# Designs tried in a protein design run: peptides against a protein of PDB entry 7Z53. Part 113

Target 1, 150 residues: chain A of PDB entry 7Z53
Amino acid sequence: PRIKNQADCIPFFRSCPACPGSNITIRNQINALTSFVDASMVYGSEEPLARNLRNMSNQLGLLAVNQRFQDNGRALLPFDNLHDDPCLLTNRSARIPCFLAGDTRSSEMPELTSMHTLLLREHNRLATELKSLNPRWDGERLYQEARKIV

## One batch from the design tools (peptide; made by RFdiffusion4, then SolubleMPNN)

Design b2_p25_8_s3 (from b2_p25_8, 9 letters changed)
Fold by OpenDDE base, seed 4:
Structure b2_p25_8_s3 (fold): chain B 150 residues (1-150), chain A 25 residues (1-25)
Amino acid sequence: as target 1 above (150 residues)
Amino acid sequence: SAYDEALELAQADPELEARIAAYYA
């Protein structure tokens, strides 16, 4: 099920050099989100999941994106294939299934989902640029190199 | 270079810049 009250979550804090002079509250929010996200949450900690998170249709080293929806032309996380989708059960009016991410909690926290989406886009952007710079790299190389950077 | 290009991609994200720098260091 989706977590409705973020206050029930463990508060995380990490220094954010990208937010100098920002409001403390805003900074803390960003830090909380970034502190909660690690590579495993984006890419999956297990190989089967990691593979499912990748776009295997080409050799571009991309993470899989939603094939049904885009956000104003930008990528969204792919949907998971859950039999009893808790996201659908929680909010039937939205009719949005859970997203597939490296951490199941990503689907439970909209903020985390958003962050994962951003990191998805960043990965794919980096992979695309790496492909441009290194046209001989295969999908695995591109994926791994982009992953190292993100 | 790959580093320069990656850095350009991360211009709006200092943390990402740092990670890129660390990667290519």
Scores: peptide ipSAE 0.009, ipTM 0.388, DockQ to the pose 0.029; fails the geometry check
Fold by OpenDDE base, seed 2:
Structure b2_p25_8_s3 (fold): chain B 150 residues (1-150), chain A 25 residues (1-25)
Amino acid sequence: as target 1 above (150 residues)
Amino acid sequence: SAYDEALELAQADPELEARIAAYYA
C-alpha cells in the first residue's frame, strides 16, 4: 500500500549518483547498491558507531529509529548529529540532517538510505519476534541473534 | 513485499520512486 498522506514524508538527499538515467543504468545502479550493502552497513563496523545505532533505552535489542519522522507509521533511520552537517548545508530549504547508519555515505544516496531503512525494520521485526519466542533473553542477546539472521 | 516497502519510502522522492519502479519492471 502507498502512503496516503504525503505530508508525513521526509525528503531524501539528492546527489549526482541518484540522478535519473536510462532504465538499464537505473537497474545497474540499484544492483550495485544492493550488492554493496552488507551487515556492516546496517550495524556499523566500529563499536562506538554500533552503540549509537542501537536503542539502548530498553532491553529489546532494537536498532535506534528516527524520533521525529515515520513512514506511514513505520520506522526511519535516526538523524546523525554532525557538526557542520553536509546534508543541511547542501539542501538548506529541506532542513533535513544526515541520517545515521553504518556507512556515512548512506545519506548521500537515497537508494542506500532506503535499503538501510528496510534492513533496520527487518532487524527490529526479528528482535521483536525473538523476544516473543525467548522472553528471558536480554537486549544484548536479542540484538546479536537478530544481527546473525539479517 | 520488499518492493512495496521500497516504493513507500521512495514516495518522499519522486525520482527514486520512478527508479525503483523501473528496476522491478
Scores: peptide ipSAE 0.000, ipTM 0.317, DockQ to the pose 0.026
Fold by OpenDDE base, seed 1:
Structure b2_p25_8_s3 (fold): chain B 150 residues (1-150), chain A 25 residues (1-25)
Amino acid sequence: as target 1 above (150 residues)
Amino acid sequence: SAYDEALELAQADPELEARIAAYYA
């Protein structure tokens, strides 16, 4: 599915969901925008999460992508595996789980999810380019160098 | 600025770019 579905309500993990016509103030919107530009949230601050966000099936240094859906051929964030998935509970008809990212806030707003998706794509693009330029680099080196550039 | 950085990152997604611009309008 497409990341930016204005018809869907995305729940905040700690507050009310973001819906069309919701009471998200301009101040909250600005605060969210300033927060999602931190690329560190794409990779996770804890090692177990960071590993889960990586594609460990090869030595290409890529971040994991959604295995079920693509957006017109482009990568989407992988789904999280939550027992009580708030995204599924909010919009039961859509049946779209919360996305997995370095920060849970990525699933609170379409804008945050979209930005994380863009950074995911950028990382994988960079890793691919670095592999082309440095064919001897292993997956760890490619991942770290791409992460440094992002 | 944070706006400029976000806008640059969103260039690949025109819809997102428009939404970001609307937030700062």
Scores: peptide ipSAE 0.006, ipTM 0.349, DockQ to the pose 0.024; fails the geometry check
Fold by OpenDDE base, seed 5:
Structure b2_p25_8_s3 (fold): chain B 150 residues (1-150), chain A 25 residues (1-25)
Amino acid sequence: as target 1 above (150 residues)
Amino acid sequence: SAYDEALELAQADPELEARIAAYYA
């Protein structure tokens, strides 16, 4: 559903906007998002997609991050490279392409982007910590172990 | 909290905000 957002609130799918003044609403929305977002939406269910979602430039076991934008130095989801990007077609003035995610539902529901981003950051955080604890682990093991925890 | 992070992300990223705004417009 498409609902209008209130000031100082963030939109969530299948819920009212989360506002700082409503703790119950916030918790419910987070629960709804976490119940809806599974690992496949973050990591991909197919191996080719899963590989594309990973940072394969090093052995740190990280997921790929956006190379164009950051949130005050923090990671954002990478953009997809679609020939006919529906996100670009819906609003040409915004010129915001679809994010690369585990499935197309993430692009259909931009309100989930924040949650996906948080999970991306959490994975990369875990992978970094695991690397610190296990410096001999390669990227594959770091990725898999972090994935198990997330 | 997850909410705080999500809120910060949504409000601090103009591109994300624009996308969300476009979706709900």
Scores: peptide ipSAE 0.007, ipTM 0.346, DockQ to the pose 0.036

Design b2_p25_8_s4 (from b2_p25_8, 10 letters changed)
Fold by OpenDDE base, seed 2:
Structure b2_p25_8_s4 (fold): chain B 150 residues (1-150), chain A 25 residues (1-25)
Amino acid sequence: as target 1 above (150 residues)
Amino acid sequence: SAYDEALALAQADPLLDERIKAYYA
């Protein structure tokens, strides 16, 4: 993701540009990361986490997005609220917390973070389209139906 | 677009805004 305002920089590690390995190693790394991504990584397997990942302020069935940063006007993952947030500890001056996703390891794996971001955007796109097609559906149904498609 | 609308609506979540502000307070 690209932060449009470069003054607000998120310390995001990109594996590919700085990877000491060969092209094969990079490809294998991406394949390995992609292979274990499932719905639970995006939506959370536990109900409390799943609720925190949703936008519960309306009945549109949307996933929550970052309220401070955007990627060229597009959504980023919301920040988590961890006790003793390790991301805050790595850069105390920036005070930027870890991202919230279905897996607590998301912030530790930039490739997964990017993938989760794309799936977040896709879910919200689908939920919006489903609302247009089915205006009487409530937020829960929109969320669940979009989740089935993603 | 539908995507842009979804993004705008999702970003209007006041709960998340408060959570983020808490880190910068």
Scores: peptide ipSAE 0.027, ipTM 0.473, DockQ to the pose 0.327
Fold by OpenDDE base, seed 4:
Structure b2_p25_8_s4 (fold): chain B 150 residues (1-150), chain A 25 residues (1-25)
Amino acid sequence: as target 1 above (150 residues)
Amino acid sequence: SAYDEALALAQADPLLDERIKAYYA
């Protein structure tokens, strides 16, 4: 269910045992976002896709980010690699390919793309924080733990 | 709301903004 009004939602806290001092406000924000977008849309429901959504170049447990563009230094979703990219076909002048997300339909709706971007950033933020707190965790552990929190 | 945040992000992000414009064009 989509939360349109924060006042209509009962705040709750998602447990984060590995993240002492977590701000409930931030957690509520994440909850609101993830209530709107299924986690599978962020992480992918199939392993091959899930792997493609991850940054496998290091052991930081990060989701892959766009390698061409940033939003004032902040991460954007990576582009998909579609042979016949419908996003390019809709507006050839824009030349912005579809974004890679856990759900192929996510890139078809810009609002969802934006939401995915937020969750991408949050995941990577959490993974980074978890790495700081748990330096010996490998990328898989970091990824999974961050995923649980998001 | 989540939607508002997403919209704000899209508006602030040139790529997403362009995607939105393209989508609704």
Scores: peptide ipSAE 0.144, ipTM 0.667, DockQ to the pose 0.032
Fold by OpenDDE base, seed 5:
Structure b2_p25_8_s4 (fold): chain B 150 residues (1-150), chain A 25 residues (1-25)
Amino acid sequence: as target 1 above (150 residues)
Amino acid sequence: SAYDEALALAQADPLLDERIKAYYA
């Protein structure tokens, strides 16, 4: 997946939104990291995992989001529920478990986690827009079409 | 640096703050 839409701004809680016209540094960094992320890291290469990464509670074609935390109303990656969570073991005080992603390696680098978060938001944005444009599409169609664009 | 990039991108995810600090500590 790639962040291809250069017209959108990415809102951030701690700073101004990352816009192509006003925040080139952040945008360039996102683009640089895109080369390290493939579709499997976002959507999962295995069907069981892919299903777990989706929001199956509605027909909006959304990826699952964190149910405990948000970034000023914006989505974050959901947590995994590993029995022996290595992320919890490395930082006892933080108590931040590994994020659920298409590839477990995504939790190894905060850079990738950030990128996955952005791609999660982009997918859900696209799915929402596609729903508006195509009200008759079900969740599966919305998910697949958004996935193709990302 | 990788740290700077991670920090910048962490603006999108406040939960990464502690993880980034731990990773580069």
Scores: peptide ipSAE 0.048, ipTM 0.481, DockQ to the pose 0.028
Fold by OpenDDE base, seed 1:
Structure b2_p25_8_s4 (fold): chain B 150 residues (1-150), chain A 25 residues (1-25)
Amino acid sequence: as target 1 above (150 residues)
Amino acid sequence: SAYDEALALAQADPLLDERIKAYYA
């Protein structure tokens, strides 16, 4: 999802960003959305899926990011590779496939992808910082330590 | 920035806010 003015507002819903000073209705919507987000939504609860969500091309402990698009230089979730992609079938004009996430259900909910994107970025930020602090740590250690913090 | 992103996450998830605070402490 596209994130604009991240310092001021969070686009949890496509038509309703969350900004400081938002009314109780907007805050309740955020709370409802966050109640669906847990570690399994970001990292996957099954090992094969968890590995598919990781960047295994290096020893930096990073989660995989979209290889086609970025949001003003910021990472986006990678696309899934579904035979019958429900996201493409639902809105054929948009031509946006489902995102790969820890839960297949969340990949079909654009509102959740915004928060998942933020958590993806945070994980990768933390892993990068941990690498600078602990240059001898391998990718597995960096991944696990970042995961503990997120 | 990292701070802005952390602030955004804190606004989104109070539990994550506590973890972020602990991380930066």
Scores: peptide ipSAE 0.007, ipTM 0.392, DockQ to the pose 0.026

## One batch from the design tools (peptide; made by RFdiffusion4, then SolubleMPNN)

Design b2_p26_1_s1 (from b2_p26_1, 13 letters changed)
Fold by OpenDDE base, seed 4:
Structure b2_p26_1_s1 (fold): chain B 150 residues (1-150), chain A 26 residues (1-26)
Amino acid sequence: as target 1 above (150 residues)
Amino acid sequence: MEEEIRRAQEQRERDLAARRERQLAL
């Protein structure tokens, strides 16, 4: 090994290969965190985060939205509730917290913020349409079906 | 619940219309 001091090493394990379903010789890794096309950047990969990203006040299957600000009546990402919020620390005058998203980097780049905002809007649009089409669906089903479409 | 969704949608449409009118007036 290049590094002799184990204290300087971060243990990394190579993911198991996915079984190729075709003559594709390209080794893909098994995703052990989420399903294929899970949009975990929007929904989170962990259940506690995923719950925090949801609007749990109703059975509409919606993602949580910003309660302070809107973009022309359109939803924005909710704010996070970080103890040491880097967004609050960087610009103390603005007093704008970091955004809460499935990707923790959502507030690091405006492009990510924008994409997450768009996908949040799309999810909520889909969930709303699905509710209209399926009035008997509960919030969990609406959320999951909208998530599958995104 | 359907009525709440409808009302929320109608309000959004009104808000969007009012904004378009303001943008056309500028």
Scores: peptide ipSAE 0.000, ipTM 0.211, DockQ to the pose 0.021
Fold by OpenDDE base, seed 3:
Structure b2_p26_1_s1 (fold): chain B 150 residues (1-150), chain A 26 residues (1-26)
Amino acid sequence: as target 1 above (150 residues)
Amino acid sequence: MEEEIRRAQEQRERDLAARRERQLAL
């Protein structure tokens, strides 16, 4: 390797190859994310994560929000629950865990955090308005219809 | 409610670990 200091190496794994045909001139990786632009960065691309991003305590079709902090009465992204939380390890004095979002990078950049927060607020606004317009809709329908609009 | 929150947190941690493992297996 060109890098002599292997102690500072970040473990990086190369994606598995997709082998669609016999004439493999270009190595393509398997896509593990949603192929359609469906705001999977907000909602998650996997069903377990998508469920964990939802407020399942009621039938309002809402995304989960931060339970500890608000921005002048406005919702913030919920915290993740990681055993070895890198956000807690980076700044022990702040004691702020990483945020939970569909995109795992939501805590890496403040700009991304802000955009995810905005989209979470918009989803919850839409779900609330849809509930007012359609009182008979259940939480699943409200969530899915709000997600389609976002 | 606390037990449900705990279970949801444990499930999130398992899902994140599984995602990391899948990313690592890639």
Scores: peptide ipSAE 0.000, ipTM 0.215, DockQ to the pose 0.156; fails the geometry check
Fold by OpenDDE base, seed 2:
Structure b2_p26_1_s1 (fold): chain B 150 residues (1-150), chain A 26 residues (1-26)
Amino acid sequence: as target 1 above (150 residues)
Amino acid sequence: MEEEIRRAQEQRERDLAARRERQLAL
């Protein structure tokens, strides 16, 4: 890489190649979508991360929200628990840790932070409405159905 | 519903704190 300081590198991984069934020498990528709509930026692509992004303390199918801060009563992304939190190091006076989201870039770009926050709010809204319409649905079903709609 | 969501969020934070404490004790 042209950048010598690898400690400051954002890890970008190339998708695994898929072998085409035809003699066409075009390198395809493996599609590992976990939802009908690729909202992996919100929900996470890995099961452990996806679980950490959920509120598992109830059967409401909600995503986890920030416990310290709100935006005029509206949810914000939860904080991550990083050993060497780059957000804490960037602005030492603010002492605000990085956000936890399905996309690790959520704290790097304000645009992504905003988008993820909106989608988190929408998921929780949908899950709440679905619970009202279907009181007997458990948290897993509420989460999955809301995820399908987002 | 909003109150239930709020309580659920607070409970999650308590559960996370308790998990962290258990991890630090190991």
Scores: peptide ipSAE 0.013, ipTM 0.361, DockQ to the pose 0.093
Fold by OpenDDE base, seed 1:
Structure b2_p26_1_s1 (fold): chain B 150 residues (1-150), chain A 26 residues (1-26)
Amino acid sequence: as target 1 above (150 residues)
Amino acid sequence: MEEEIRRAQEQRERDLAARRERQLAL
């Protein structure tokens, strides 16, 4: 900062400019979004949760999937391990736990459940294709590159 | 690593074949 007295200043930084090569006189900002879709609901916002959402049993960069159920051979969201699982308490006959996702609301609305499931499937598809194209990539790189595309 | 990819591809092909068989049986 050019201002020496910083005690009474809130550091507010302006976004970096995007320089499109066109005669556009309008200053645009660099897009700070890492993906087109806000997929924080799938990947989680915190590192511990993000790790729990990953399949760490291999180096394929995959997200964790349901181990008990599949949708006609397609992946479903993994179950959470909650002490007092509200999904089990609301319907004791079904014995279906809440789903583990980046958004805790994933089990509250079928629309969220379906979207999270689709994005999970797409991530795993992308990670698989990226592994085929780049056999030397490790699981971390595959996960991060697939995440950037989603 | 190549063998794990091959196994995953073979499993995917088996799953696709099983889906095609189920679709033909309907």
Scores: peptide ipSAE 0.000, ipTM 0.259, DockQ to the pose 0.023

Design b2_p26_1_s2 (from b2_p26_1, 20 letters changed)
Fold by OpenDDE base, seed 3:
Structure b2_p26_1_s2 (fold): chain B 150 residues (1-150), chain A 26 residues (1-26)
Amino acid sequence: as target 1 above (150 residues)
Amino acid sequence: MQAEIEKKQAEKKKAEEERKELQLLA
């Protein structure tokens, strides 16, 4: 590549192609979306990340929330644990680490952070309501059903 | 007897964690 410094490069992966079987000229991709709306930014596209984004301490089917801060009583994204946290380097005085999300870019753009936060709150709201309606459902069922609705 | 005590302790811990999480979601 013409760019010699690859240390600052962000890897980009293209999904696998899907062939519809007909003579359609449009190249489709394998549906790897977590829901009808692409909420992979919230749930993560890989199982290890998805587990880290979940609250596994109970059977409520919730996503993990920030343990240190709230927004006027409302949930915030959990913090990531990065050795070289770019968010801490951006503003050393604030000392706020990057948020953990399904999309690693979540902390790079405030708009994305906001969207992730909203969807996090919506998932947890849905999971809570589903628990009330279906008290026998375990955490996995609650999580999956809420994920489908989002 | 020991198993029952451990079970009760686990249930209490779970209940406390759920309560804490619900408070964070409020």
Scores: peptide ipSAE 0.068, ipTM 0.596, DockQ to the pose 0.042; fails the geometry check
Fold by OpenDDE base, seed 4:
Structure b2_p26_1_s2 (fold): chain B 150 residues (1-150), chain A 26 residues (1-26)
Amino acid sequence: as target 1 above (150 residues)
Amino acid sequence: MQAEIEKKQAEKKKAEEERKELQLLA
């Protein structure tokens, strides 16, 4: 490698190329995501974070939702619990903390906040429907199956 | 008997809470 000190490197992972066809002049990557929507940002990339994003108070397989606010009865992202919360510092009068999501940037860009909110709602909707269809499923199974569908 | 009654009441309460949550999500 050009850089011998790996500590100086940003860990980028290059996707494997798709098999070149006769008409493929541009290198295409293999799509490793089987889902239509990449919802990895909602579920978190690390297990501890993923658990914090879940509603563990019941066996419904739900993601955690905001306990203080709703959007006309619809769920919002839960608040994070950050020391020196930048969201609180930005607008002290509003006293609205940053949202907790799989992507740490969820509160930095409204677009991400919106997407995370939508996918959270979709997950919870799916988990609810799956519970209705499969009453004997526990929370873990409901969560995982809903996650697969999203 | 008392312990069994308390257990049943706890289960009913849990089921009711889950039902309410499901209704809110529907």
Scores: peptide ipSAE 0.048, ipTM 0.558, DockQ to the pose 0.032
Fold by OpenDDE base, seed 1:
Parts: sequence; structure tokens; C-alpha cells
Structure b2_p26_1_s2 (fold): chain B 150 residues (1-150), chain A 26 residues (1-26)
Amino acid sequence: as target 1 above (150 residues)
Amino acid sequence: MQAEIEKKQAEKKKAEEERKELQLLA
């Protein structure tokens, strides 16, 4: 298991309340989480995050991949650079940070981590194939077209 | 002349990096 040290706290953020004008007296919360199969979990819902998830070093329209580790030559999610990284806090000896993805749950559930990784690989595969079919397309177009297909 | 040579070298380096990235994804 990733969590080996139970003495340290895991940081959580509370969502803002949702107050729709209705006869419902039950207090609701704004949903800050995406659905399990929503592709927005890979690309991010906000532009600054979306840019950080992209490989901007070339014109191939690729998503960023892990620079330290691979899965038998296959891409893994890139690491995040958090000041108070909850993944580092849960296991200080391993020194493995949280993954960076469009959904913050990417390192909380193995199922989500696997799905994010799969969709990352699929995007990069699609972008690569689109580049082969359309050599004159720039990185922005390749990224957007691959994103539309996913 | 030097600026044009540097620009061409930068473009060649970018093309080489793109080729390496494509090979890693194959």
C-alpha cells in the first residue's frame, strides 16, 4: 500500500456550498470532481493546468510523460511539484510524489491512476498517428484534434 | 550570417528531438 505512515495528516480541501434557489432545504456542495470516464480528467478543466499537462518542448501535440519512470517502455503520468505533496507525506521513505493529471484523484485510487495512464497513452498514440497523416500540422492542432477523438 | 546559422541549428535540433520523441512513442 502507498500509505505507510498514518501519523502524518493528509491534506484535503472542502468544496464551496451550492445554494440553488429551490424548496430543497438540504445543503449541497459544488462538485469539483469529474466523472470516472470523463476525458477532462486527463486534459484538465482550466487552461493553466492544461498547459502544465502538455509537452511544450516540441510541435507534436503530446501530453507530458513521467521523466523518471516507465512501465516496460510505456509512458506513465508525470509527477506533480507540490509544496506539501500528500503522496510524499503518506510514505516519506519511498519519496514518490503524486502524479499530475487533470483530476486530483489520480493518485488517490489505483483505478483512476490506471485510467489516466491509459488515456494519456491513447492521446499520445493518436497525436503521433495524426502527425504521420498530417505532417504539416503544428503542435496545437495535433493536440486539439487528438483531444477531440479521446 | 551568424544569427541565420544559429536559427538553422536550432531548427535541426528541434527536428531531431521530435524524431526521438516519436521513436519513443512507437
Scores: peptide ipSAE 0.064, ipTM 0.590, DockQ to the pose 0.035
Fold by OpenDDE base, seed 5:
Structure b2_p26_1_s2 (fold): chain B 150 residues (1-150), chain A 26 residues (1-26)
Amino acid sequence: as target 1 above (150 residues)
Amino acid sequence: MQAEIEKKQAEKKKAEEERKELQLLA
């Protein structure tokens, strides 16, 4: 992934641990992936993607959220609109498409999905608070200011 | 008249979306 702001990167570690003497989890391959999640992974690196990740239905400066599902009342990542959605192809019965995020791995690694979800919620929380503090700010201002804080 | 109706509907939709989003965040 492209790291735009290293100072605000959140470390993400995906490993296939091999615990000696423990057979609780069997994995076919052992590897360690160290990755970082920054704002570009949440907000997108390309302008068209960034726009798709935003809620453009109002002037609250929010990121788009899932319109079908919630997590105990909390926001989830929106779904992507891929024609050949690999998530849909993988499990036809579930009918759950891939999540839309600034990182293409958003639906490949549950850990990233969780991280992006948390950052989505944090952005929207910040935008909401900023709106309360600055009622005259429009959606663009709220979005940009919240993005700077995240 | 049609333009006024459409404007009112758009405003209503906007308000509804804002309400829904705020409720989702709460």
Scores: peptide ipSAE 0.112, ipTM 0.645, DockQ to the pose 0.030

